Peptides against a protein of PDB entry 4Y8H. Designs and how they scored, part 33

Target 1, 196 residues: chain A of PDB entry 4Y8H
Amino acid sequence: TSIMAVTFKDGVILGADSRTTTGAYIANRVTDKLTRVHDKIWCCRSGSAADTQAIADIVQYHLELYTSQYGTPSTETAASVFKELCYENKDNLTAGIIVAGYDDKNKGEVYTIPLGGSVHKLPYAIAGSGSTFIYGYCDKNFRENMSKEETVDFIKHSLSQAIKWDGSSGGVIRMVVLTAAGVERLIFYPDEYEQL

## One batch from the design tools (peptide; made by RFdiffusion4, then SolubleMPNN)

Design b2_p15_2_s2 (from b2_p15_2, 7 letters changed)
Fold by OpenDDE base, seed 1:
Structure b2_p15_2_s2 (fold): chain B 196 residues (1-196), chain A 15 residues (1-15)
Amino acid sequence: as target 1 above (196 residues)
Amino acid sequence: SYSSPVNNTAYSPAP
């Protein structure tokens, strides 16, 4: 898996490959690792597919309940719920989750929750087995307040490199763009990103 | 034996 979320001028973009493995086999070539937990709060999921889906489902429900009672939750609130679930279940859970969201007050925000259930707010985050191959690239190429197009290109190039070197990553590159204007889903195919 | 589907995570233990 190669996943990342990047704050930029107008909000935040999440990106992910789409490969799920079962042992040495590819179980699913087109897994959607970008999961909505609220209108403009999404997450990237790595680890146990079932476990992380269960966590995301719980968070989604919690945020729906929150919304009905208190209004739209912040991205920080969502990250806090994820953190609590991941930390409390850390002994029986394999999960690496990136939470990203947009709201008018806080703009784009990214929170990473690695194994163990800690939470870290960052301008951008990368995770998954493929992330180990692109820390250097991302550090060198990330800039604050990039345009949408620059950020899409940054993510596309980053994940392309991760996929190139990580056998557990592959398939399509999916992105979700969260801004004041709304939510946009993007998809890029191997023929597109392998040539970068 | 069956292995659970995973989105492989960095530093994750072997299944």
Scores: peptide ipSAE 0.232, ipTM 0.733, DockQ to the pose 0.105
Fold by OpenDDE base, seed 5:
Structure b2_p15_2_s2 (fold): chain B 196 residues (1-196), chain A 15 residues (1-15)
Amino acid sequence: as target 1 above (196 residues)
Amino acid sequence: SYSSPVNNTAYSPAP
């Protein structure tokens, strides 16, 4: 898996590859690792496909209840719910989650929750087995307040490199763009990103 | 037993 989320001028973009494995075999070539927990709060999931989906479902339900009582939750609130679930179950859970969201007050925000269930707010985050190969590249090329197009290109290039070196990553590159204008889903195929 | 479907992750205690 190669996943990332990047804050930019107008919000935040989440990105992910689409390969799921079972042992040495590819179980799914077109997995959707970008999961909605609220209108403009999404997450990237690495680890057990079933376990991380269950966690996301619980968070989604919690945020739905929150909304009915208090209005739209912040991205920080969503990250806190993820953190509690991941930390309390850390001994039996293999999960790396990136939470990203947009609201008018806080703009785009990214929270990473690595193994162990800690939470860290960052301008951008990378995770998954493929992230090991692109820490240097991302550090060199990330800039704050990029345009949408620059950010899409940054994520596309980063994940392309991760996929190139990580046998557990591959398939299509999916993105979710969260801004004041709404939610936009993007998809890029190997014939395009392999040429970068 | 069986190997469950996995979105493979890397060990990282902190970013």
Scores: peptide ipSAE 0.222, ipTM 0.747, DockQ to the pose 0.092
Fold by OpenDDE base, seed 2:
Structure b2_p15_2_s2 (fold): chain B 196 residues (1-196), chain A 15 residues (1-15)
Amino acid sequence: as target 1 above (196 residues)
Amino acid sequence: SYSSPVNNTAYSPAP
């Protein structure tokens, strides 16, 4: 898996490859690892497919209840719910989650929740087995307040490199763009990103 | 033998 989320001028973009494996075999080549937990709060999922899907479902439920009682939750609130679930179940859970969201007050925000259930707010985050190969590239090329187009290119190039070196990453590159204007889903195919 | 499907992850500290 190669996943990332990047804050930019107008909000935040999540990105992910689409390969799921079982042992040494590819179980699914077009997995959707970008999961909605609220209108403009999404997550990137790595680890056990079943575990992270269950966690995301629980978070979505909690955020729906939160909305009915208090109004639209912040991205920080969503990250806190993820953190609580991951930390309390860390001994029996394999999960690495990136939470990203947009709201008018806080704009785009990114929270990373690695194995163990800690939470870290960052301008951008990378995770998954493929992230090991692109820490240097991302550190060198990330800039704050990029345009949408610059951010899409940054994510596309980053994930392309991760996929190139990580046998557990591949398939299509999916992105979700969260801004004041709404939610946009993007998809890029190997014929395009392999040539970068 | 069967193992559950996973989206492989590796632990790395936050930057």
Scores: peptide ipSAE 0.230, ipTM 0.747, DockQ to the pose 0.090
Fold by OpenDDE base, seed 3:
Structure b2_p15_2_s2 (fold): chain B 196 residues (1-196), chain A 15 residues (1-15)
Amino acid sequence: as target 1 above (196 residues)
Amino acid sequence: SYSSPVNNTAYSPAP
């Protein structure tokens, strides 16, 4: 898996590869690792496919309850719910989750929740087995307040590099763009990103 | 034996 989320001028973009494995075999070539937990709060899921999906479902439920009582939750609130679930179940859970969201007050925000259930707020985050190959690249190329197009390119290039070296990553690159204007899903195929 | 489907993860904190 190679996943990331990047804040930019107008919000935040989440990105992910689409490969799921079972042992040494590819179980799914087109997995959707970008999961909605609220209108403009999404997550990238790494770890057990079933477990992380269950966690995301629980978070989505909690955020719906929250919305009914208090209005739209902040991204920080969503991250805290993820953190609680991941931390409390860390002994029986394999999960590395990036939470990203947009709201008018806080703009785009990214929270990373690695194994163990800690939470870290960052301008951008990378995770998954493929992330180990792109720490240097991302550090060199990330800039604050990029345009949408620049950010899409940054994510595309980053994930392309991760996929190139990580056998557990591959398939399509999916992105979700969260801004004041709404939610946009993007998809890029190997024939495109492999040429980068 | 069967192993559950996994989105393979890293065991280090994200940057």
Scores: peptide ipSAE 0.237, ipTM 0.754, DockQ to the pose 0.093

Design b2_p15_2_s3 (from b2_p15_2, 9 letters changed)
Fold by OpenDDE base, seed 3:
Structure b2_p15_2_s3 (fold): chain B 196 residues (1-196), chain A 15 residues (1-15)
Amino acid sequence: as target 1 above (196 residues)
Amino acid sequence: MYRSPRNDTAYSPAP
């Protein structure tokens, strides 16, 4: 898996490859690792597909309940719910989650939750087995307050490099753009990003 | 033993 989320001028963009593996086999070539937990709060999922799906479902439920009682939750609140689930169940779960969201007050925010269940707020985050190959590239090329187009290109190039070297990553690159204007889904195919 | 499908995870420290 290669996943990332990047804050930019107008919000945040999540990105992911689409390969799911079972041992040495590719189980699914077109997996959607970008999961909605609220209107403008999404997550990138790595680890056990079953575990991360279950966690995301629980978080979604909690955020729905929260919304009914208190209004729209913040991205921080969502990250906190993820943390509680991941940390309290760390012995039984394999989950690496990036939480990203947009609201008018906080704008785009990114929280990474690695296997241990800690939470780290960052301007951008990368995770998954493919992330190992792109730390240097991302550090060199990330800039704060990029345009949408610049951010899409940054994510596309980053994930392309991760996919190139990580056998557990591949397929299409999916993105979700979260801004004041709404939610936009993007998809990029191998014929496009492999040439980068 | 059949393992559940996985989206492989690496520990990602804060950049």
Scores: peptide ipSAE 0.132, ipTM 0.717, DockQ to the pose 0.091
Fold by OpenDDE base, seed 5:
Structure b2_p15_2_s3 (fold): chain B 196 residues (1-196), chain A 15 residues (1-15)
Amino acid sequence: as target 1 above (196 residues)
Amino acid sequence: MYRSPRNDTAYSPAP
């Protein structure tokens, strides 16, 4: 897996490859690793597909209850729910989660929750087996307050490089853009990103 | 033992 989330001028963008494997077998070429937990709060999932789907479902339920009682939750609140689940069950879970969201007060925010269940607020985050190959590239090329187009290009180039070297990553690149204007889903195919 | 599909995860320290 290769996943990332990047804050930018108008909000935040999540990105992911689409390969799911069972050992050396490619079980799914078009997996959606970007999961909605609230209208403008999403997550990137790495690790066990079953574990991360279960965690995301539980978080979505908690945020629905929260909304009915208190109104729209913050991204930080969502990250806290993820953290509690991942930390309390760290011995039985294989889950690396990036939480990203947008609201009018805090704008775009990113929280990474690696194996072990710690939480880190960052301007951008990368995770998954493919992230190992792109730490240097991302550090060199990330800038704060990029445009939407610049951020899409940054994510596309980053994930393209991760996919090139990581056998557990591949397929299409999916993105979710979260801004004041709403939610937008993007998809990029190998014929486009492999040429970068 | 059934092995669930996996999206392989490496530990990612905070950048």
Scores: peptide ipSAE 0.065, ipTM 0.679, DockQ to the pose 0.091
Fold by OpenDDE base, seed 2:
Structure b2_p15_2_s3 (fold): chain B 196 residues (1-196), chain A 15 residues (1-15)
Amino acid sequence: as target 1 above (196 residues)
Amino acid sequence: MYRSPRNDTAYSPAP
């Protein structure tokens, strides 16, 4: 897996590859690793597909309940719910989650929750087996307050490099853009990003 | 033996 989320001038963009494996077998070429837990709060999932799907479903339910009682949750609140579930079940779950969201008060925010259940707020985050290959590239090329287009290009180039070197990553690159204007889904195919 | 579908995870505390 290769996943990332990047804050930018107008919000946040999540990105992911689409390969699911079981050992050396490619079980799914077009997996959606970008999961909605609230209107403008999404997550990137790595680890056990079953575990992370279950966690995301539970978080979505909690956030729906929260909304009915207290109004729209913050991205930080969503990250806290993920953290509790991951930490309390760390002996039985394999999950690496990046939580990203947009609201008018806090704008775009990114929280990474690695194995072990810690939580870290960052301007951008990368995770998955493919992330090990792109730390240097991301560090050199990330800038704060990029445009939407610059951020899309940054994510596309980053994930392209991760996929190139990580056999557990591949397929299409999916993105979700979260801004005041709403939610936008993007998709990029190998014929495009392999040439970068 | 069949294993559950999995997306490999690397520990990443920072970008």
Scores: peptide ipSAE 0.073, ipTM 0.692, DockQ to the pose 0.091
Fold by OpenDDE base, seed 1:
Structure b2_p15_2_s3 (fold): chain B 196 residues (1-196), chain A 15 residues (1-15)
Amino acid sequence: as target 1 above (196 residues)
Amino acid sequence: MYRSPRNDTAYSPAP
């Protein structure tokens, strides 16, 4: 898996590859690893597909309940719920999650929750087996307050490089853009990003 | 042994 989330001038963009593997077998080449937990709060999932789906489902339910009682949760609140679930079940879970969201007060925010259930707020985060190949690239090329287009290109190039080297990553690149204007889903195919 | 589909996770240290 290669996943990332990047804050930018107008919000945040999540990105992911689409390969799911079982050992050396590609079980699903078009997996959606970008999961909605609230209207403008999404997550990137790595690790056990079953574990991360279960966690995301629980968080989604919790945030729906929260919304009914207290109004729209912040991204920090969502990250806290993920943290609690991942930390409390750390011995039984294989999950690496990036939480990203947008609200008018805090704008775009990114929280990474690696194995163990710690939480870290960052201007951008990368995770998954493919992320090991792109730390240097991301550090060199990330800039704060990029445009939407610049951020899409940054994510596309980053994930393209991760996919190139990581056998557990591949397929299409999916993105979710979260801004004041709403939610936008993007998809990029190998014919496009492999040429980068 | 049925291995659940996995998306491999690498530990990402906080930058």
Scores: peptide ipSAE 0.105, ipTM 0.714, DockQ to the pose 0.090

Design b2_p15_2_s4 (from b2_p15_2, 8 letters changed)
Fold by OpenDDE base, seed 4:
Structure b2_p15_2_s4 (fold): chain B 196 residues (1-196), chain A 15 residues (1-15)
Amino acid sequence: as target 1 above (196 residues)
Amino acid sequence: MYTSPVNTTAYSPAP
């Protein structure tokens, strides 16, 4: 898996490859690792598919309940729910989650929740087995307050490189753009990103 | 832990 989320001038973009593996075998080539937990709060999932799906479902439920009682939750609130679930169940979970969201007050925010259930707020985050190969690239090329187009290109190039070197990453590159204008889903195919 | 397809994870510190 190769996943990332990047804050930019107008919000935040999540990105992911689409390969799911079972041991040495590719189980699914077109997995959607970008999961909605609220209208403009999404997550990137790595680790156990079952664990991360269960966690995301629980968080979605909690945020729906929260919304009915208190209104739209902040991204920080969502990250706190993820953190609590991951930390309380850390002995039984294999989950690496990146939470990203947009609201008018805080704009785009990214929270990473690695194995163990800690939470870290960052301007951008990368995770998954493929992330190992792109730390240097991301550090060199990330800039704050990029345009949407610059950020899409940054994510596309980053994930392309991760996929190139990580056998557990591949397929299509999916993105979700969260801004004041709403939610936009993007997809890029190997014929495009392999040439980068 | 349930045996299922995995989004392969390797721990890395936050950048």
Scores: peptide ipSAE 0.036, ipTM 0.642, DockQ to the pose 0.095
Fold by OpenDDE base, seed 5:
Structure b2_p15_2_s4 (fold): chain B 196 residues (1-196), chain A 15 residues (1-15)
Amino acid sequence: as target 1 above (196 residues)
Amino acid sequence: MYTSPVNTTAYSPAP
């Protein structure tokens, strides 16, 4: 898996490859690792497909209840719910999650929750087995307050490089763009990104 | 032994 989320001038963009494996076999070529937990709060999932989906479902339900009582939750609130679930179950979970969201007050925010269940707020985050290959690339190429187009290109190039070297990553590149204008889903196919 | 589908993750220390 190769996943990332990047804050930019107008919000935040999540990106992911689409390969799921079972041992040495590709179980799914077009997995959706970008999961909605609220209108403009999404997550990237790595680890057990079933476990991370279950966690996301619980968070989604919690945020729905929160909304009915208190109004729209912040991205930080969502990250806190993820953190509690991951930390309390860290001995039984293989989960690396990136939480990203947009609201008018805080704009785009990214929170990374690695295997131990800690939470870290960052301007951008990368995770998954493929991320090990692109730490240097991302550090050199990330800039704050990029345009939407620059950010899409940054994510596309980063994930392309991760997929190139990580046998557990592949398929299509999916993105979710979260801004004041709404939610936009993007998809890029191997014929395009492999040539970068 | 059944191996569940996995989106492989690497160990990541605190950034």
Scores: peptide ipSAE 0.136, ipTM 0.692, DockQ to the pose 0.091
Fold by OpenDDE base, seed 2:
Structure b2_p15_2_s4 (fold): chain B 196 residues (1-196), chain A 15 residues (1-15)
Amino acid sequence: as target 1 above (196 residues)
Amino acid sequence: MYTSPVNTTAYSPAP
């Protein structure tokens, strides 16, 4: 898996490859690892597909209840719910989650929740087996307050490099853009990103 | 025997 989320001038963009494996077997080549937990709060999932899907479902339910009682939750609140679930069940879960969201008060935010259930707020985050290959590239090329187009390009190049080197990553590159204007889903195919 | 699909997680450091 290769996943990332990047804050930018107008919000945040999540990105992911689409390969799911079990051992050396490719179980699914078009997996959707970008999961909605609220209107403008999404997550990137790494680790056990079953575990992370279950966690995301619980968080989505929790945030729906939260909304009915207190109004729209913040991205931080969503990250807190993920953190609690991952930490309390760390001995039984294989889950690495990146939470990203947009609201008018806080703008785009990114929280990374690695194995163990710690939480870290960052301008951008990368995770998955493919992330090992792109730490240097991302550190060199990330800039704060990029445009949407610059951010899409940054994510596309980053994930392309991760996929190139990581046998557990591949397929299509999916993105979700979260801004004041709404939610936008993007998809890029191998014929495009392999040539970068 | 089929096992649940898994992709390894790596921690992201601060930029």
Scores: peptide ipSAE 0.029, ipTM 0.617, DockQ to the pose 0.081
Fold by OpenDDE base, seed 3:
Structure b2_p15_2_s4 (fold): chain B 196 residues (1-196), chain A 15 residues (1-15)
Amino acid sequence: as target 1 above (196 residues)
Amino acid sequence: MYTSPVNTTAYSPAP
């Protein structure tokens, strides 16, 4: 898996590869690892497909309840719910999750929750087995307050490199753009990103 | 032996 989320001038973009494996086999070539937990709060999922889906479902439920009582939750609130679930169950879960969201007050925000269930707020985050190959690239090329187009290109190039070297990553590159204007889903196929 | 589908993960330190 190769996943990332990047804050930019107008919000945040999540990105992911689409390969799921079972043992040595590719179980699914077009997995959707970008999961909605609220209108403009999404997550990137790595680890057990079942575990991370269950966690995301629980978070979505909690955020729906929260919304009914208090209004739209912040991205930080969502990250806190994820953190609580991941930390309290860390011995029984394989989960690495990036939470990203947009609201008018806080703009785009990114929170990474690695296997231990800690939480870290960052301008951008990378995770998954493929992330190990692109720390240097991302550090060198990330800039704050990029345009949408620059950010899409940054994510596309980053994930392309991760997929190139990580046999557990592949398929299509999916993105979700979260801004004041709404939610936009993007997809890029191997013929598009392998040339980079 | 059945193995559940997984999206391989790793610890991700802060950039």
Scores: peptide ipSAE 0.099, ipTM 0.679, DockQ to the pose 0.089

Design b2_p15_4_s1 (from b2_p15_4, 5 letters changed)
Fold by OpenDDE base, seed 4:
Structure b2_p15_4_s1 (fold): chain B 196 residues (1-196), chain A 15 residues (1-15)
Amino acid sequence: as target 1 above (196 residues)
Amino acid sequence: SLTEAIELASATNFK
């Protein structure tokens, strides 16, 4: 898996490869590791597919309940719910989550929740087995307040490099763009990103 | 519950 979320001038973009594995085998080439928990709060999932899906479902329900009582939750609130679930169940979970969201007050925000259930707010985050290959690239090429197009290119190049070297990553590159204008889903195929 | 869901976890992974 190769997943990342990047804040930029107008919001935040999440990105992920689409390969899933069962043991040593590729189980699915086009899975969706980007999961909605609220209108403009999404997450990237790594680790156990079942564990992370269960967590995301609970968070989604919690945020819907929150919305009915208090209005739209902040990204920080969503990250706190993820953290609580991951920390309380850390002995039974294999889950790495990146939470990303947009709101008018805080703009784009990224929170990473690694194994163990800690939470870290960052300008951008990368995770998954493929992330180990692109720490250097991302550190060198990330800039704050990029344009949408620059950020899409940054994520596309980053994940392309991760996929190139990580046997557990591949398939299509999916992105979700969260801004004041709304939610946009993007998809890029191997014929395009392998040439980068 | 979350615990029950965890117990039903599959071997499918997002490595």
Scores: peptide ipSAE 0.147, ipTM 0.668, DockQ to the pose 0.075; fails the geometry check
Fold by OpenDDE base, seed 5:
Structure b2_p15_4_s1 (fold): chain B 196 residues (1-196), chain A 15 residues (1-15)
Amino acid sequence: as target 1 above (196 residues)
Amino acid sequence: SLTEAIELASATNFK
């Protein structure tokens, strides 16, 4: 898996490959590593597909209840709920999660929650087995307050490099763009990103 | 519950 989330001038973009594994079997398909927990709060998932989906479902329910009582939750609130679930169950979970969201007050925000259930607020985050291959690339190429197009290109190039070297990553590159304008879903196919 | 869902975890992984 190769996943990342990047804050930019107008909000935040989440990106992910789509490869899955079952034992020794590798499956290239369009999967849901980018998961909605609120209108403009999403997460990237790595580890056990079932475990992380269960966590995301609980968070989604919590945020729905929160919204009905108090209004739209912040991205930080969502990250806190993820953190509590991951930390309290760390001995029984295989879960690496990046939480990303947009709101008018805080703009785009990214919180990474690695194994163990710590939480870290960052301008951008990468995770999954493929991330080990692109720490250097991302550090050299990330800039704050990029345009949407620059950010899409940054994520596309980063994940392309991760997929190139990580046998557990592949398939399509999916992105979700969160801004004041709404939610936009993007998809890029191997014939395009392999040539970068 | 979360624990019940974990017990039903599939062999599918996002490595």
Scores: peptide ipSAE 0.132, ipTM 0.661, DockQ to the pose 0.074; fails the geometry check
Fold by OpenDDE base, seed 3:
Structure b2_p15_4_s1 (fold): chain B 196 residues (1-196), chain A 15 residues (1-15)
Amino acid sequence: as target 1 above (196 residues)
Amino acid sequence: SLTEAIELASATNFK
């Protein structure tokens, strides 16, 4: 898995590969590791597909309740719910989560929640087995307040490199763009990113 | 419950 989320001038973009494994096999299924928990709060999932889906479902439920009582939750609130679930159940979970969201007050925000259930707010985050191959690239090329197009390119190049070297990553690159204008879903196929 | 869901989890992983 190769996942990341990047804050930029107008909000935040989440990105993920789509490869999955079942036991020792690479599944043919193209999966979506980008999961909505609120209109403009999404997460990237790594680890157990079932475990992280269960967590995301619970978070989505809590955020719906929150919305009905208090209005739209902040990204920080969402990250806190994820953190609590991951930390309290860390002995039984295989879960790595990146939470990203946009709101008018806080703009784009990224929170990473690695195994163990700690939470870290960062301008961008990478995770998954493929991330080990792109720490250097990301550090060198990330800039704050990039344009949408620059950020899409940054994520595309980063994940392309991760996929190139990580056998557990591959398939399509999916992105979700969260801004004041709304939510946009992007997809890039191997023929589009392998040449980078 | 979360515990039940975890116990019934598939072997599918996002590595």
Scores: peptide ipSAE 0.107, ipTM 0.649, DockQ to the pose 0.075; fails the geometry check
Fold by OpenDDE base, seed 2:
Structure b2_p15_4_s1 (fold): chain B 196 residues (1-196), chain A 15 residues (1-15)
Amino acid sequence: as target 1 above (196 residues)
Amino acid sequence: SLTEAIELASATNFK
């Protein structure tokens, strides 16, 4: 898996590969590792597909209840719910989560929740087995307040490199763009990103 | 089958 989320001038973009594994087997299946928990709060999932889906379902439900009582939750609130679930169940879960969201007050925000259930707010985050290959590239090329197009290119190049070296990553590159204008889903196929 | 699908899903990972 190769996943990442990047804040930029107008919001935040989440990105993910789509490869799925079953044990040591790489399944020929295109999966969606980007999951909605609120209108403009999404997450990237790594680890157990079942565990992370269960966590995301609980968070989504919690945020719906929160909205009915208090209004739209912040990205920080969503990250807190993820953190609580991951930390309190750390011995029974295999989950790595990146939470990203947009609101008018805080703009784009990214929170990474690695194994163990700690939470870290960052301008951008990478995770999954493929991330080990692109720490250097991302550190060198990330800039704050990039344009949408620059950020899409940054994520596309980063994930392309991760996929190139990580046998557990591949398939299509999916992105979700969260801004004041709304939500946009993007998809890029191997024929395109392998040539970068 | 449904049982196979459930078992497969439980063993599915995003590494």
Scores: peptide ipSAE 0.173, ipTM 0.640, DockQ to the pose 0.075; fails the geometry check

